# Ledger of designs, part 38: peptides against a protein of PDB entry 3PUK

Target 1, 227 residues: chain A of PDB entry 3PUK
Amino acid sequence: ERGLKSVVWRKIKTAVFDDCRKEGEWKIMLLDEFTTKLLSSCCKMTDLLEEGITVIENIYKNREPVRQMKALYFISPTPKSVDCFLRDFGSKSEKKYKAAYIYFTDFCPDSLFNKIKASCSKSIRRCKEINISFIPQESQVYTLDVPDAFYYCYSPDPSNASRKEVVMEAMAEQIVTVCATLDENPGVRYKSKPLDNASKLAQLVEKKLEDYYKIDEKGLIKGKTQS

## One batch from the design tools (peptide; aimed at target 1 I130)

Design b2_p16_4 (made by RFdiffusion4)
Pose (drawn by RFdiffusion4):
Structure b2_p16_4 (pose): chain A 227 residues (1-227), chain P 16 residues (1-16)
Amino acid sequence: as target 1 above (227 residues)
Amino acid sequence: EEEKERLEESVEKFEE
């Protein structure tokens, strides 16, 4: 099947689980708020065992160290989600697990990355960005994770316009991971209609997905596709 | 079987 959640599942399995899957052994997977919703969206937690995951745990709440099991961190590039990882490895009196495998849902900010590039420890065996920043709500419908996006798009023009841009970029890069997961590099068009916001956004997506496919690294897509 | 039981337990705890 080619359901939107089937496509995403095929990505997670190959880009995450298979990428660190050692045939004979199992791992503990750690999730933040987003990745929880993402995984619950495109599979049952039963399917995880077959993929080398014996235990899933919340990266937020404190956990008991299992220094003989390797950890699979499947998290977003969020300050909270990352600060929690640094609690397990490096500073201080660490560690909690035998090894660390980090998979970011989206591009990791240099600011956050540096905070883990230092307290690295031989543990972090891998750090990848898989670029899936959306929810496959239905086989043909997707939703983003841009908190309070509606308000910061139609609010007046007061002090909280600086955040509007933050929301506008968050939508743009997050939309781009939708195209990348579908292995599409579509042309961009907007409606040129009420308030003309789709124009500003259409430009951001156009610019960001040009920069994106200048790096992909999957190498499957470059230049505009038939979409 | 043991690993399956651990997964079920952890899923139950995780949903809480």

Design b2_p16_4_s1 (made by RFdiffusion4, then SolubleMPNN; from b2_p16_4, 8 letters changed)
Fold by OpenDDE base, seed 4:
Structure b2_p16_4_s1 (fold): chain B 227 residues (1-227), chain A 16 residues (1-16)
Amino acid sequence: as target 1 above (227 residues)
Amino acid sequence: DEKRKLLEESIKKFLE
């Protein structure tokens, strides 16, 4: 049985590094907050070297141009990360790198995607969504990266109800990415007292799982599997 | 070796 960390790493290796690998080529890799945590959880420096990464940079920070090198953007599809990318390639004079490979950890909204296409499409060699929106913690344990999830889910303040729903949606989405990564369609069971958070989350997960498997590349609907 | 050094340095900077 393979640990979740190794599974995640293999997926990243295949979906990201192997996808953009060129013999003898070294790249700069740009990370955001989530992908920093993600890679830290499942790989070592030596792994990155083997994959042709010689420099890691924080996408949020100001960076000096390295115009002779191509950049690998492994980032979440957020306005903040995308805006940082756009600043790197928004104009010819502002191009920090030779070219860009973009790998999003999740579905990139059309609004963001269109902004990218409109401003710097010529600089982009590859753009993919790899659907990894969780952080492996242990062999079969993962951490959801949803800001303030605990606070909103367990807040007794009614004013947080709307935000709570948003948070649960995000959590459900990330759980689906776990299932996708593990190639599982689990039956969802829950017991929640006194709050109905588990029930609501379970329903969201089930719905999203159904949607995912219905609209996947192969159009396959998998049966319930042991989780 | 050079690439390793560069990566190490970048990581150090990254963590600052």
Scores: peptide ipSAE 0.505, ipTM 0.928, DockQ to the pose 0.865
OpenDDE base, seeds 1, 2, 3, 5: peptide ipSAE 0.483, 0.500, 0.495, 0.503; ipTM 0.924, 0.928, 0.927, 0.928

Design b2_p16_4_s2 (made by RFdiffusion4, then SolubleMPNN; from b2_p16_4, 9 letters changed)
Fold by OpenDDE base, seed 2:
Structure b2_p16_4_s2 (fold): chain B 227 residues (1-227), chain A 16 residues (1-16)
Amino acid sequence: as target 1 above (227 residues)
Amino acid sequence: SELEKLLEESVKEFLK
């Protein structure tokens, strides 16, 4: 099968679609830029139909209300995506949909979460984080969604040092989501470059892996596995 | 991608 793509799809199916499935119920699914790419990489529209999705919509665009249908928001925890969600449900009189199921691809910052709770908690049936922040390419290959990663990582300008660290941390987090998805705790390997970026990234990944498995959902500490 | 295209089409349908 699709290797990593299949694994990602299975995780999404279990964590998102199975979680909010209602017999005979169709939902509208709202996607942002990242989740559009993510789903596109690992499924087809026919797959989504089988999961009870009748229509997919871009969360960033103005949309006509479909008040009789529930909405499934599969989005990244960004201010932009959250703001778009809030616009859909912020007004009691002008809700776009009947109710919302929200699944974030990563940890939602408390500030954003609190904002959601304060404004439209009554409309939300689910709000979960599923921890998938990468795009599968093939069996063992994935891409990271970190804007301007190349620029900042290889910038000779010292003024970009802070941003470089942020980028590396984001990359490390996304790599850890791959490991979590695959249920692996790999030994981190890297090749040195003229810059020490690879080493720094490796250290960040190792640290985050340790943190993840110490507090995993099953309460199990896994040893190093082959990746 | 396929879903990107489908997304665009879907949005267009709702905007009519």
Scores: peptide ipSAE 0.017, ipTM 0.437, DockQ to the pose 0.222
OpenDDE base, seeds 1, 3, 4, 5: peptide ipSAE 0.014, 0.017, 0.015, 0.015; ipTM 0.434, 0.452, 0.442, 0.429; seed 5 fails the geometry check

Design b2_p16_4_s3 (made by RFdiffusion4, then SolubleMPNN; from b2_p16_4, 11 letters changed)
Fold by OpenDDE base, seed 4:
Structure b2_p16_4_s3 (fold): chain B 227 residues (1-227), chain A 16 residues (1-16)
Amino acid sequence: as target 1 above (227 residues)
Amino acid sequence: DEKRKLLEKSIKEFLK
């Protein structure tokens, strides 16, 4: 059995680095908050060097143009990250890099795609969603990156009910990415006490898993696997 | 993997 960190790294390597790798070519990699944490959790700088990454930059920061180099954007599909990308390629005068490879950690909403398409599609050599929205902490442990998740899930304030639902949806999505990464379709079990959070989350996860595995290579629904 | 492939295809088509 392989550790989750190694599995995640291998997935990133195959889905991202191998996908855009060109012999002798070095790239600048742009990371956001989540992907910084993600890569930090499962690889070392030396690993990235081996994958042809010469420099890592924070997408949120102002950066000097390196117009002779291509950029690898490994980012979350958020307005903030996308806006930063758009600033890098939105105009000829603003173009910071030679071209862009974009790999989103999750589903990118059409609204964001439309913005990208409208402004800088010609600069994009590759665009993919790789569906890794969790951070491996240990060999069999991961964490979710959902802002204010704890607060809303455990808030007794009824006014937070709607936000709680949003947070649970986000958590469920990330859990599904774990399952997808591990190629698992587990039966979901939970403890309903003291709060109903686990039950609600479990239901969301099950639903999303079903949706995710509706289509496989043969158009079959993936059966339940041992959790 | 199949879903990812489909998504990739969709993205490619979208960007055209």
Scores: peptide ipSAE 0.011, ipTM 0.340, DockQ to the pose 0.023
OpenDDE base, seeds 1, 2, 3, 5: peptide ipSAE 0.000, 0.000, 0.008, 0.006; ipTM 0.376, 0.328, 0.348, 0.419; seed 2 fails the geometry check

Design b2_p16_4_s4 (made by RFdiffusion4, then SolubleMPNN; from b2_p16_4, 7 letters changed)
Fold by OpenDDE base, seed 4:
Structure b2_p16_4_s4 (fold): chain B 227 residues (1-227), chain A 16 residues (1-16)
Amino acid sequence: as target 1 above (227 residues)
Amino acid sequence: EEKRKLLEESIKKFLE
């Protein structure tokens, strides 16, 4: 079945697992809140085993060092997740794992990236951004991982207007990742609603899609010029 | 089989 779940899994397999695969090597995988949901939605334990994962741990929890094993960090580019990573590798004496492969589910801000680079660069074998910031629910259905999205979007309280905007921005970003995953550049259509949330979100999505594909085109152009 | 067991145990712990 060519469902969204299978597409997402295939993308993760290609972008993450295949990217860091070494024959005969087993890794510990560190997950955060979002990636836990993501993997849970599109893979089974057997799938992870096939990809060379023998241990899964929560990045937010205190963990015992396994210094002989490399760690695969599949995490969101948040200060919380990054800070947890930094604690694992920040000190030579405190390194929990042999080395790290980091795969972010979205664009990692330069501030966070620089922080990682400054403190843990020697321990990092790979650092890559993938573009999957949504949770597949059904074959053609996904959910957005935006905390309190419903509350802020539908809150009649004007004091929540700024937060509503932030939430919509986050939603738009995640929708763009869906489009990117599906290799689609859809024309955004919406029906006006009393709160006009749909129109605002649609506009944000459209803008972000445009930006994304512009960037992608530039990237492709750069790739062609280097080839 | 050993790796499978380890993974299962880790998942169990993860969900706790």
Scores: peptide ipSAE 0.488, ipTM 0.924, DockQ to the pose 0.856
OpenDDE base, seeds 1, 2, 3, 5: peptide ipSAE 0.193, 0.485, 0.477, 0.483; ipTM 0.804, 0.924, 0.922, 0.923

Design b2_p16_5 (made by RFdiffusion4)
Pose (drawn by RFdiffusion4):
Structure b2_p16_5 (pose): chain A 227 residues (1-227), chain P 16 residues (1-16)
Amino acid sequence: as target 1 above (227 residues)
Amino acid sequence: SLEERAENVEEFNEEL
């Protein structure tokens, strides 16, 4: 099947689980708020065992160290989500697991990355960005994770216009991971209609996905595709 | 930038 959640599942399995899967052994997977919703969206937690995950746990709440099991961190590039990882490795009196495998749902800010590039420890065996920043709500419908996006798009023009841009970029980059997961590099068009916001956004997506496929690293897609 | 972010991650993984 080619359901939107089937496509995403095929990506997570190959880009995350298979990428650190050691046939004979199992791992503990750690999730933040987003990745929980993402995984609950495209599979049952039963399917995880077959993928080398014996236990899933919330990265937020404190956990008991299992120094003989390797950890699979499947998290978003969020200050909260990352600060929690740094609690397990490096500073201080650490560690909590035998090894760390980090998979970011989206591009990691240099600011956050530096905070973990230091307290690295030989543990972090891998750090990848897989670029999936959306929810496969239905086999043909997707939703983003841009909190309070509607308000900060149609609010007046007061002080909180600086956050409108923050929301506008968050939507743009997040939309780009939808195209990348579908292995599509589509042309961009907007409606040029009420308030003309789709124009500003259409430009951001166009610019960002040009920069994106200048880096992919999957090498499957470059230049505009038939979409 | 996106490019810098991606390169930093690639370089970090090479150092492992």

Design b2_p16_5_s1 (made by RFdiffusion4, then SolubleMPNN; from b2_p16_5, 8 letters changed)
Fold by OpenDDE base, seed 4:
Structure b2_p16_5_s1 (fold): chain B 227 residues (1-227), chain A 16 residues (1-16)
Amino acid sequence: as target 1 above (227 residues)
Amino acid sequence: SLEEQYKKLREFNESI
């Protein structure tokens, strides 16, 4: 059985590196906090070199322009990451790189996408969502990057109900990316006691799975699979 | 919707 790390790497290789690969071309890769963790979990620097990445830069940091090189942005669709990208390409004089390939780890909200399109479209050679919003830890283990998830999910304070919902939504989204990565549409099972968190999350996952497979690249609805 | 977002992305990529 191929470990989850290898599956994730293979997906990234196919969806990102193979998608923008040009023979003899080197790129600078820009990462954010999440994608740094993600790549660190499933590949080595040598692997990235083989994929035509010469250097990795943190998108949040000030960087010197390398105007002769194209940049590969592998980032989460967050305002922070997008704003950093926009600073790199917002004006002709401010362009840090020759062009951009953007790969989002998840769906990019319309507001952010439109902002990118309006400001930087001429500099963008590719913009794609790859739907990997989890970090593989072990062969069959992954972690979710949802801040304060534990706190809100298990908070007895009713005032946290709205935040709990937001957190569960985010968790469900990331779980769907796991399923998508594994090419699975599982029947979701859960234990409802002592808290209903599992049932709520399960419902969200089921709904999002349905939505995902309806809008997948093939437009196919995949039947339920064993998990 | 997610569908609309993907449509926009596809359209964008095709326009490049």
Scores: peptide ipSAE 0.022, ipTM 0.524, DockQ to the pose 0.728
OpenDDE base, seeds 1, 2, 3, 5: peptide ipSAE 0.022, 0.008, 0.022, 0.027; ipTM 0.530, 0.367, 0.536, 0.603; seeds 2, 5 fail the geometry check

Design b2_p16_5_s2 (made by RFdiffusion4, then SolubleMPNN; from b2_p16_5, 6 letters changed)
Fold by OpenDDE base, seed 5:
Structure b2_p16_5_s2 (fold): chain B 227 residues (1-227), chain A 16 residues (1-16)
Amino acid sequence: as target 1 above (227 residues)
Amino acid sequence: SLEEQFEKLREFNESL
């Protein structure tokens, strides 16, 4: 069985690096908090060098311009990351890099995309969503990035019910990205606890999986399998 | 999709 880390790396290689590869060209890669963890989990710096990345920079930090080099932004579709990108390219006179290739780890909201379009569309040569919103830990283990998930999911306070639903929705979406990455439609199983959180999450995942495979680019409907 | 929107934007920008 292929380790999850290897699968994730292969997907990133195909969806990101191969997509923007140009022979003899080196790029600066900009990462945010999530993508730093993601790449750290599934590759080494040597791997990135082989993919034409000369240096990795934190998108949140102030950086000196390297105007002769193109930048590969592998970032989450968040206001913070997008704002940092916009600072790099928002000013015609102060562009940090020659051009940008943007790869979002998930669906980019229209509001954020519209900001990008309005400010620096001419600097963008590629913009793609790659749908990887998880961190591979082990061959069969991954970690979700949902802030306060534990707090809200296990909160006994009814006032947190609405937030709990939002958190569960976000978790379900990220789990579906794992399944999509693995190209699987798993039979969802869960351990029952005093709280129905696992059951609710399972239902959300199943529903989203169904929707995902019904509307996938190939129109393929996969049966449930063990994973 | 984002890609489709981007392609449209690119085409638009190239037409200017």
Scores: peptide ipSAE 0.112, ipTM 0.728, DockQ to the pose 0.152
OpenDDE base, seeds 1, 2, 3, 4: peptide ipSAE 0.020, 0.009, 0.046, 0.044; ipTM 0.583, 0.416, 0.650, 0.654; seeds 1, 3 fail the geometry check

Design b2_p16_5_s3 (made by RFdiffusion4, then SolubleMPNN; from b2_p16_5, 9 letters changed)
Fold by OpenDDE base, seed 1:
Structure b2_p16_5_s3 (fold): chain B 227 residues (1-227), chain A 16 residues (1-16)
Amino acid sequence: as target 1 above (227 residues)
Amino acid sequence: SLEEQFKKLQEFNKSI
């Protein structure tokens, strides 16, 4: 069985590195908090060197211009990460890099994309969404990046019910990215706890899986896979 | 998709 880490790496290699690869060209790669964890979980620095990455930089930190090199932005579609990108290319006189390749880990909201188009369109060579919103831990284990998930899911306060639904929605979306990465439409299994959270999450995942495969496979319902 | 929108933008930028 192919470990989840190897599958994730293969997807990143194909969707990101192969997509922007040029022979003999080195790039600077810019990462945010999530993508730093993601790459650390599924590759080594030697792997990145083989893909033409000379240096990894944190997008949130102040960086000196390297105007002769192109930059690969592998980032989450958040206002914070996008704002940092805009600072690198927003001024004609103060471009930090020669050009940008942008790969988002998830769907970029139109509002953020419109900001990018308005300010930096001439500097961008590629912009793509790759749909990886999870961290592989072991061969069959992954973690989700949902802020305050524990607090809201286990809150006994009814006033948090609306926020709990938002958190479960986000978790379900990230689980679907795992299934998409593995090319699976699994039957959902869960352990019942004192709260109905697992059952609710299972229902959300099932619904989202159906929607995902209906959209991508021209209405062909992919049969349930064993997982 | 974002990719399609960006491709259109690139084509537009090349035409200017």
Scores: peptide ipSAE 0.159, ipTM 0.765, DockQ to the pose 0.142
OpenDDE base, seeds 2, 3, 4, 5: peptide ipSAE 0.020, 0.020, 0.041, 0.156; ipTM 0.483, 0.483, 0.628, 0.769

Design b2_p16_5_s4 (made by RFdiffusion4, then SolubleMPNN; from b2_p16_5, 7 letters changed)
Fold by OpenDDE base, seed 4:
Structure b2_p16_5_s4 (fold): chain B 227 residues (1-227), chain A 16 residues (1-16)
Amino acid sequence: as target 1 above (227 residues)
Amino acid sequence: SLEEQYKKLKEFNESL
């Protein structure tokens, strides 16, 4: 069985690198915090070189223009990452790179997408969402990148209820990306005690899985898998 | 909706 890391890498290779590959063309890759962790978990710099990446840059850092090279943005669909991208291409004078390929790790909100479209469309050669919002740790283990998830999920403070819901939704979304990556539509099971967190999360995952597979590229609802 | 987002994304990519 191929480890989860290998599966994730293969998905990234297919969805990102193969999608924008041009023979003899090298790109600068821009990463954010999440995608840095993601790539670090499943590949080496040598692997990225083989995919035509010369340099990896942090999107949050001030960078010198490399106007002759195209940039591959592999970033999360967050205001922070998008704003950094917008600064790179927002004006003709501010263009840091020749063109951009954008790959989001998750669904990009319309508000962010519209901002990109309105200001930078001429510089964009590709914009795609790839549903990988988790970090593979081991062959069958992944971690979720949801800040304060533990705190809010297990907080007895009622004042945290709203934030807990937000966190659980984010967790559910990331779990769905795992399922999507594995091409699985699992039956979700949970232990109800001691907290209802597992039940709530399971329900959210199930709902989001249904939504995901309804809108899958093939428009096919996959049956539940036994994984 | 997610469907609308995919549609918009597809349309955008087709326009490039």
Scores: peptide ipSAE 0.018, ipTM 0.427, DockQ to the pose 0.707
OpenDDE base, seeds 1, 2, 3, 5: peptide ipSAE 0.012, 0.006, 0.012, 0.008; ipTM 0.386, 0.389, 0.428, 0.395

Design b2_p16_6 (made by RFdiffusion4)
Pose (drawn by RFdiffusion4):
Structure b2_p16_6 (pose): chain A 227 residues (1-227), chain P 16 residues (1-16)
Amino acid sequence: as target 1 above (227 residues)
Amino acid sequence: ETFVNKLDDEEEIFHV
């Protein structure tokens, strides 16, 4: 099947689970709010055992160290989600697991990355960005994770316009992970209609996905595709 | 075979 959640599942399995899967052994997976919703969206937790995950646990709440099991961190590049990882490895009196495998849902900010590039420890065996920043709500419908996006798009023009841009970029880069997961590099068009916001956004997506496929690393897609 | 989920306050165990 080619359901939107089937496509995403195919990506998580190959880009995350298989990428650190050691045939004979199992791991503990750690999730933040977003990745929880993402995994619950495209599979049952039962399917995870077959993929080398014996236990899933919330990265937010404190957890008991299992120094003989390797950890699979499947999280977003969020200050909160990342600060929690640094609690397990490095500073201080650490560690909590035998090894760390980090998989970011999206591009990691240099600011956050540096905070973990230091307290690195030999543990962090891998750090990848898989570029899946959306929810496969239905086999043909997707939703983003841009909190309070509607308000910051149609609010007046007061003090909280600086946040509008923050929301506009968050939508743009998040939309780009939708195209990348579908292995599409589509042409961009907007409606040029009420308030003309789709124009500003269409430009951000166009610019960001040009920069994106200048790096992909998957090498499957470059230049505009038939979409 | 079993799977343990610790996302909540209580542990959930799934039989595979």

Design b2_p16_6_s1 (made by RFdiffusion4, then SolubleMPNN; from b2_p16_6, 9 letters changed)
Fold by OpenDDE base, seed 4:
Formats: C-alpha cells, structure tokens, sequence
Structure b2_p16_6_s1 (fold): chain B 227 residues (1-227), chain A 16 residues (1-16)
C-alpha cells in the first residue's frame, strides 16, 4: 500500500474517472502543471490507460484538434488553465474536442466559473471540484505546490507582507484539501515562537476547515476529529 | 463546490 498516495489515487479514480467513465470510450486528458505533478506522484501511465485515457496532453501547449474524442480536463482553477480551456471550446467552429469533462483540483472562483458558463457551457458534460490541491510524497507526507512559500513566510522584508498573506492562504487551502481527502476535521495546534507564521497559518486552516465542513457535499457539519 | 451536469438536453449547474 502506498499510504497517502493510494488514498489520493483512489479519490481521483472515484471522483474523476469513475464519474465520467463510459464503456468503450477513450478520452484525451488535459493536465496543467499542478495536476501533472499530482498524477505523477500517485499513478502510472498504465493506470490512466486502464481508466480510459488514451493520451495525456499539456493544456498550455498548442494541440491539434481531435474532434471525435471527448476531453477530460483535470486542472487547477487558475485563469491560465481556464483560459486554455476556453480557447479549446470558445469557438463553435474551432472546438478541439467533442465535449469536455472538467474536474478542478480546488474551489473555482465565481469569476472563472461564470466565464466558463457563459462561453462553453454547451460543450461541458461535467464540471466538478474534487478538492485535491496537494501532492502526496510519502505514506504520511504531502507537499504543497506553492511557489516561494518558504521565502515569503520567512522573509524579513516588509515589502513581502502582502505576498506572504497570499502564500499562507494558498497553503491553508491546500491543507484543507488534505483533511478533506483523509475525511478528517482535526484540531490545529501550533507553536507561536519564534515567528507567528505557524499561528497565522493555523488560524487560516481552522477557518477554512470550518467553512469547508459547513458546506460539505452532504450538507453535514463534521465535528472535530481526534487525530 | 460547483457542479455542471448535462443529462440529455438538460444542463444543470449547481453551486454547493
């Protein structure tokens, strides 16, 4: 058992592949930078083939149309990834694929969602948020794909304060997806010294956990778990 | 969570 990797793979299998599976149907899968790393961490190409994926493409790259095939977009809810999707389906005459299944790794902002809805809704068969925005490394270890997180968290330069906040919010969101993946709502403990980074992050995580479990898919409020 | 589900001619968009 690959521990956390297996859990993540199983979640992706259930939330993404099983959700859009059709017997005898092959799909092209579009990945961005994060989801490339994510899948690379928890599966092999053979696993994807078994799930009905024939080809993996980078969403950021120019791609030839394959109009007879449906596309599975497993992407982060970023303007860049969304814009690439929109280019694939924005023109009726120039649709690259037959239809789209979209699975976001995290919460998709309303602005992006509305943009998709307005321009490409007719081409979309599924659009879901699956809440996996971390990369499993070891059985009990994960990493957060937040660029320069260490630098901004520990920078003494006041000019980095705003960026530090953004980074901490991103990390907190990703930690929540770990908890969600593990089906846990833990109490968060932290050490306050020497820096307040741990305290700030803990507060953000606690708040986001509360928000997440208030609006869980089942409409249930999950109490704190002992872990 | 946002969900777009198309079944036949029906398009359902849910925000959860």
Amino acid sequence: as target 1 above (227 residues)
Amino acid sequence: MKLIDKLGDEEKIYEV
Scores: peptide ipSAE 0.018, ipTM 0.524, DockQ to the pose 0.023
OpenDDE base, seeds 1, 2, 3, 5: peptide ipSAE 0.010, 0.010, 0.009, 0.017; ipTM 0.511, 0.509, 0.516, 0.535; seed 3 fails the geometry check

Design b2_p16_6_s2 (made by RFdiffusion4, then SolubleMPNN; from b2_p16_6, 9 letters changed)
Fold by OpenDDE base, seed 2:
Structure b2_p16_6_s2 (fold): chain B 227 residues (1-227), chain A 16 residues (1-16)
Amino acid sequence: as target 1 above (227 residues)
Amino acid sequence: MKLIDKLGDEEVIYEV
């Protein structure tokens, strides 16, 4: 049985490490909060060494320049992570690394992507969205990384309705990345009582799955699968 | 989908 952890690792290996692999080249890898958790859940440091990673650094921390080495940024498409990247390459005289490979765990907003292109395009060798925004726990179990999800989903305060929708959207996006990782287009099953949150989430997931497979790189519309 | 590819001789940028 291929556990979800092994599937996620294989996906990362193919989408990230194999994608930017050069013979004899070592890279520094920059991680944010989410990708630290993600990699910790599905690999060991020895695995990363085998993929040509010499050092792992936290993107949020001040780091000493290693100008002779290229950097692999495996990060979430958030303003915080992107801003940290931009600080590493924003000035020609203060570039921390030789060049950058950027792999986003989710869809990068146009605003952030445009900001990157405008300021650091010359330093970027590769930028790609790989769409893995969940943490694998077991063979069929994963956790979502959506801050304050519980609070907003179950808040009785009507003023939180808009935030609840944002949280639901984020959760749906992460679930779709699981399906994409597993190469599945499942029928969604849920329990609606006592709250309708599960129904709303299911609808969002279904809509996003449809959108995802319509624009799949393979150009194929995938039918519903069993999951 | 967004892609910047400079692994080859030419820069290719995709925005879909």
Scores: peptide ipSAE 0.227, ipTM 0.811, DockQ to the pose 0.023
OpenDDE base, seeds 1, 3, 4, 5: peptide ipSAE 0.013, 0.106, 0.013, 0.013; ipTM 0.488, 0.704, 0.501, 0.409; seeds 1, 4 fail the geometry check

Design b2_p16_6_s3 (made by RFdiffusion4, then SolubleMPNN; from b2_p16_6, 10 letters changed)
Fold by OpenDDE base, seed 5:
Structure b2_p16_6_s3 (fold): chain B 227 residues (1-227), chain A 16 residues (1-16)
Amino acid sequence: as target 1 above (227 residues)
Amino acid sequence: MKLIDKLGDEDKIYEV
């Protein structure tokens, strides 16, 4: 049985480590809160060593420069993580590392992308979006990283309607990354009671799946798979 | 993978 953890690890290995691997080269890897949890869920430190990672650092912490080594940033496309990256390379004289490989867990907003291009383009060797925005818990279970999702989804206050929509959009995006990781286009099943939240989320997921596969590398819409 | 931008001869930004 291909456990979800194994699938996620294989995807990360292919999309990230194989992409930036150079023989005999060690890298420092920078992680944020989400990617720390993600990697912890699907690999061990020994696995990372095999992929040429010598040290793992928290991107949010102050770090001493290691100017002779390249850095692998595996981070979420958030302002906080991007700002930390920019601080590492913003000064020509005080670059933390020799160069950067950036792998985002999801689509990077144009605003953040443009900030990176404007300030640090010369330091970047690769920048990719790998579309893994979930944490595998077990073979068939994953969790989402959406702040305050519970509160807004179940809030009885009508004033939270706008925030609820934002949260549902974010959850739908992350669910699509699960499907993409599994190379599946499932039909979405849900329980409609007692609230319509599941129905709304299902509709968002279905729409986003359609959009995702319309613009896939083959330009083909993948047929529906078993739910 | 789609090329988003070319930063140099070997430096590229991709979308997956």
Scores: peptide ipSAE 0.028, ipTM 0.594, DockQ to the pose 0.024
OpenDDE base, seeds 1, 2, 3, 4: peptide ipSAE 0.016, 0.024, 0.024, 0.061; ipTM 0.556, 0.573, 0.573, 0.692; seeds 1, 4 fail the geometry check

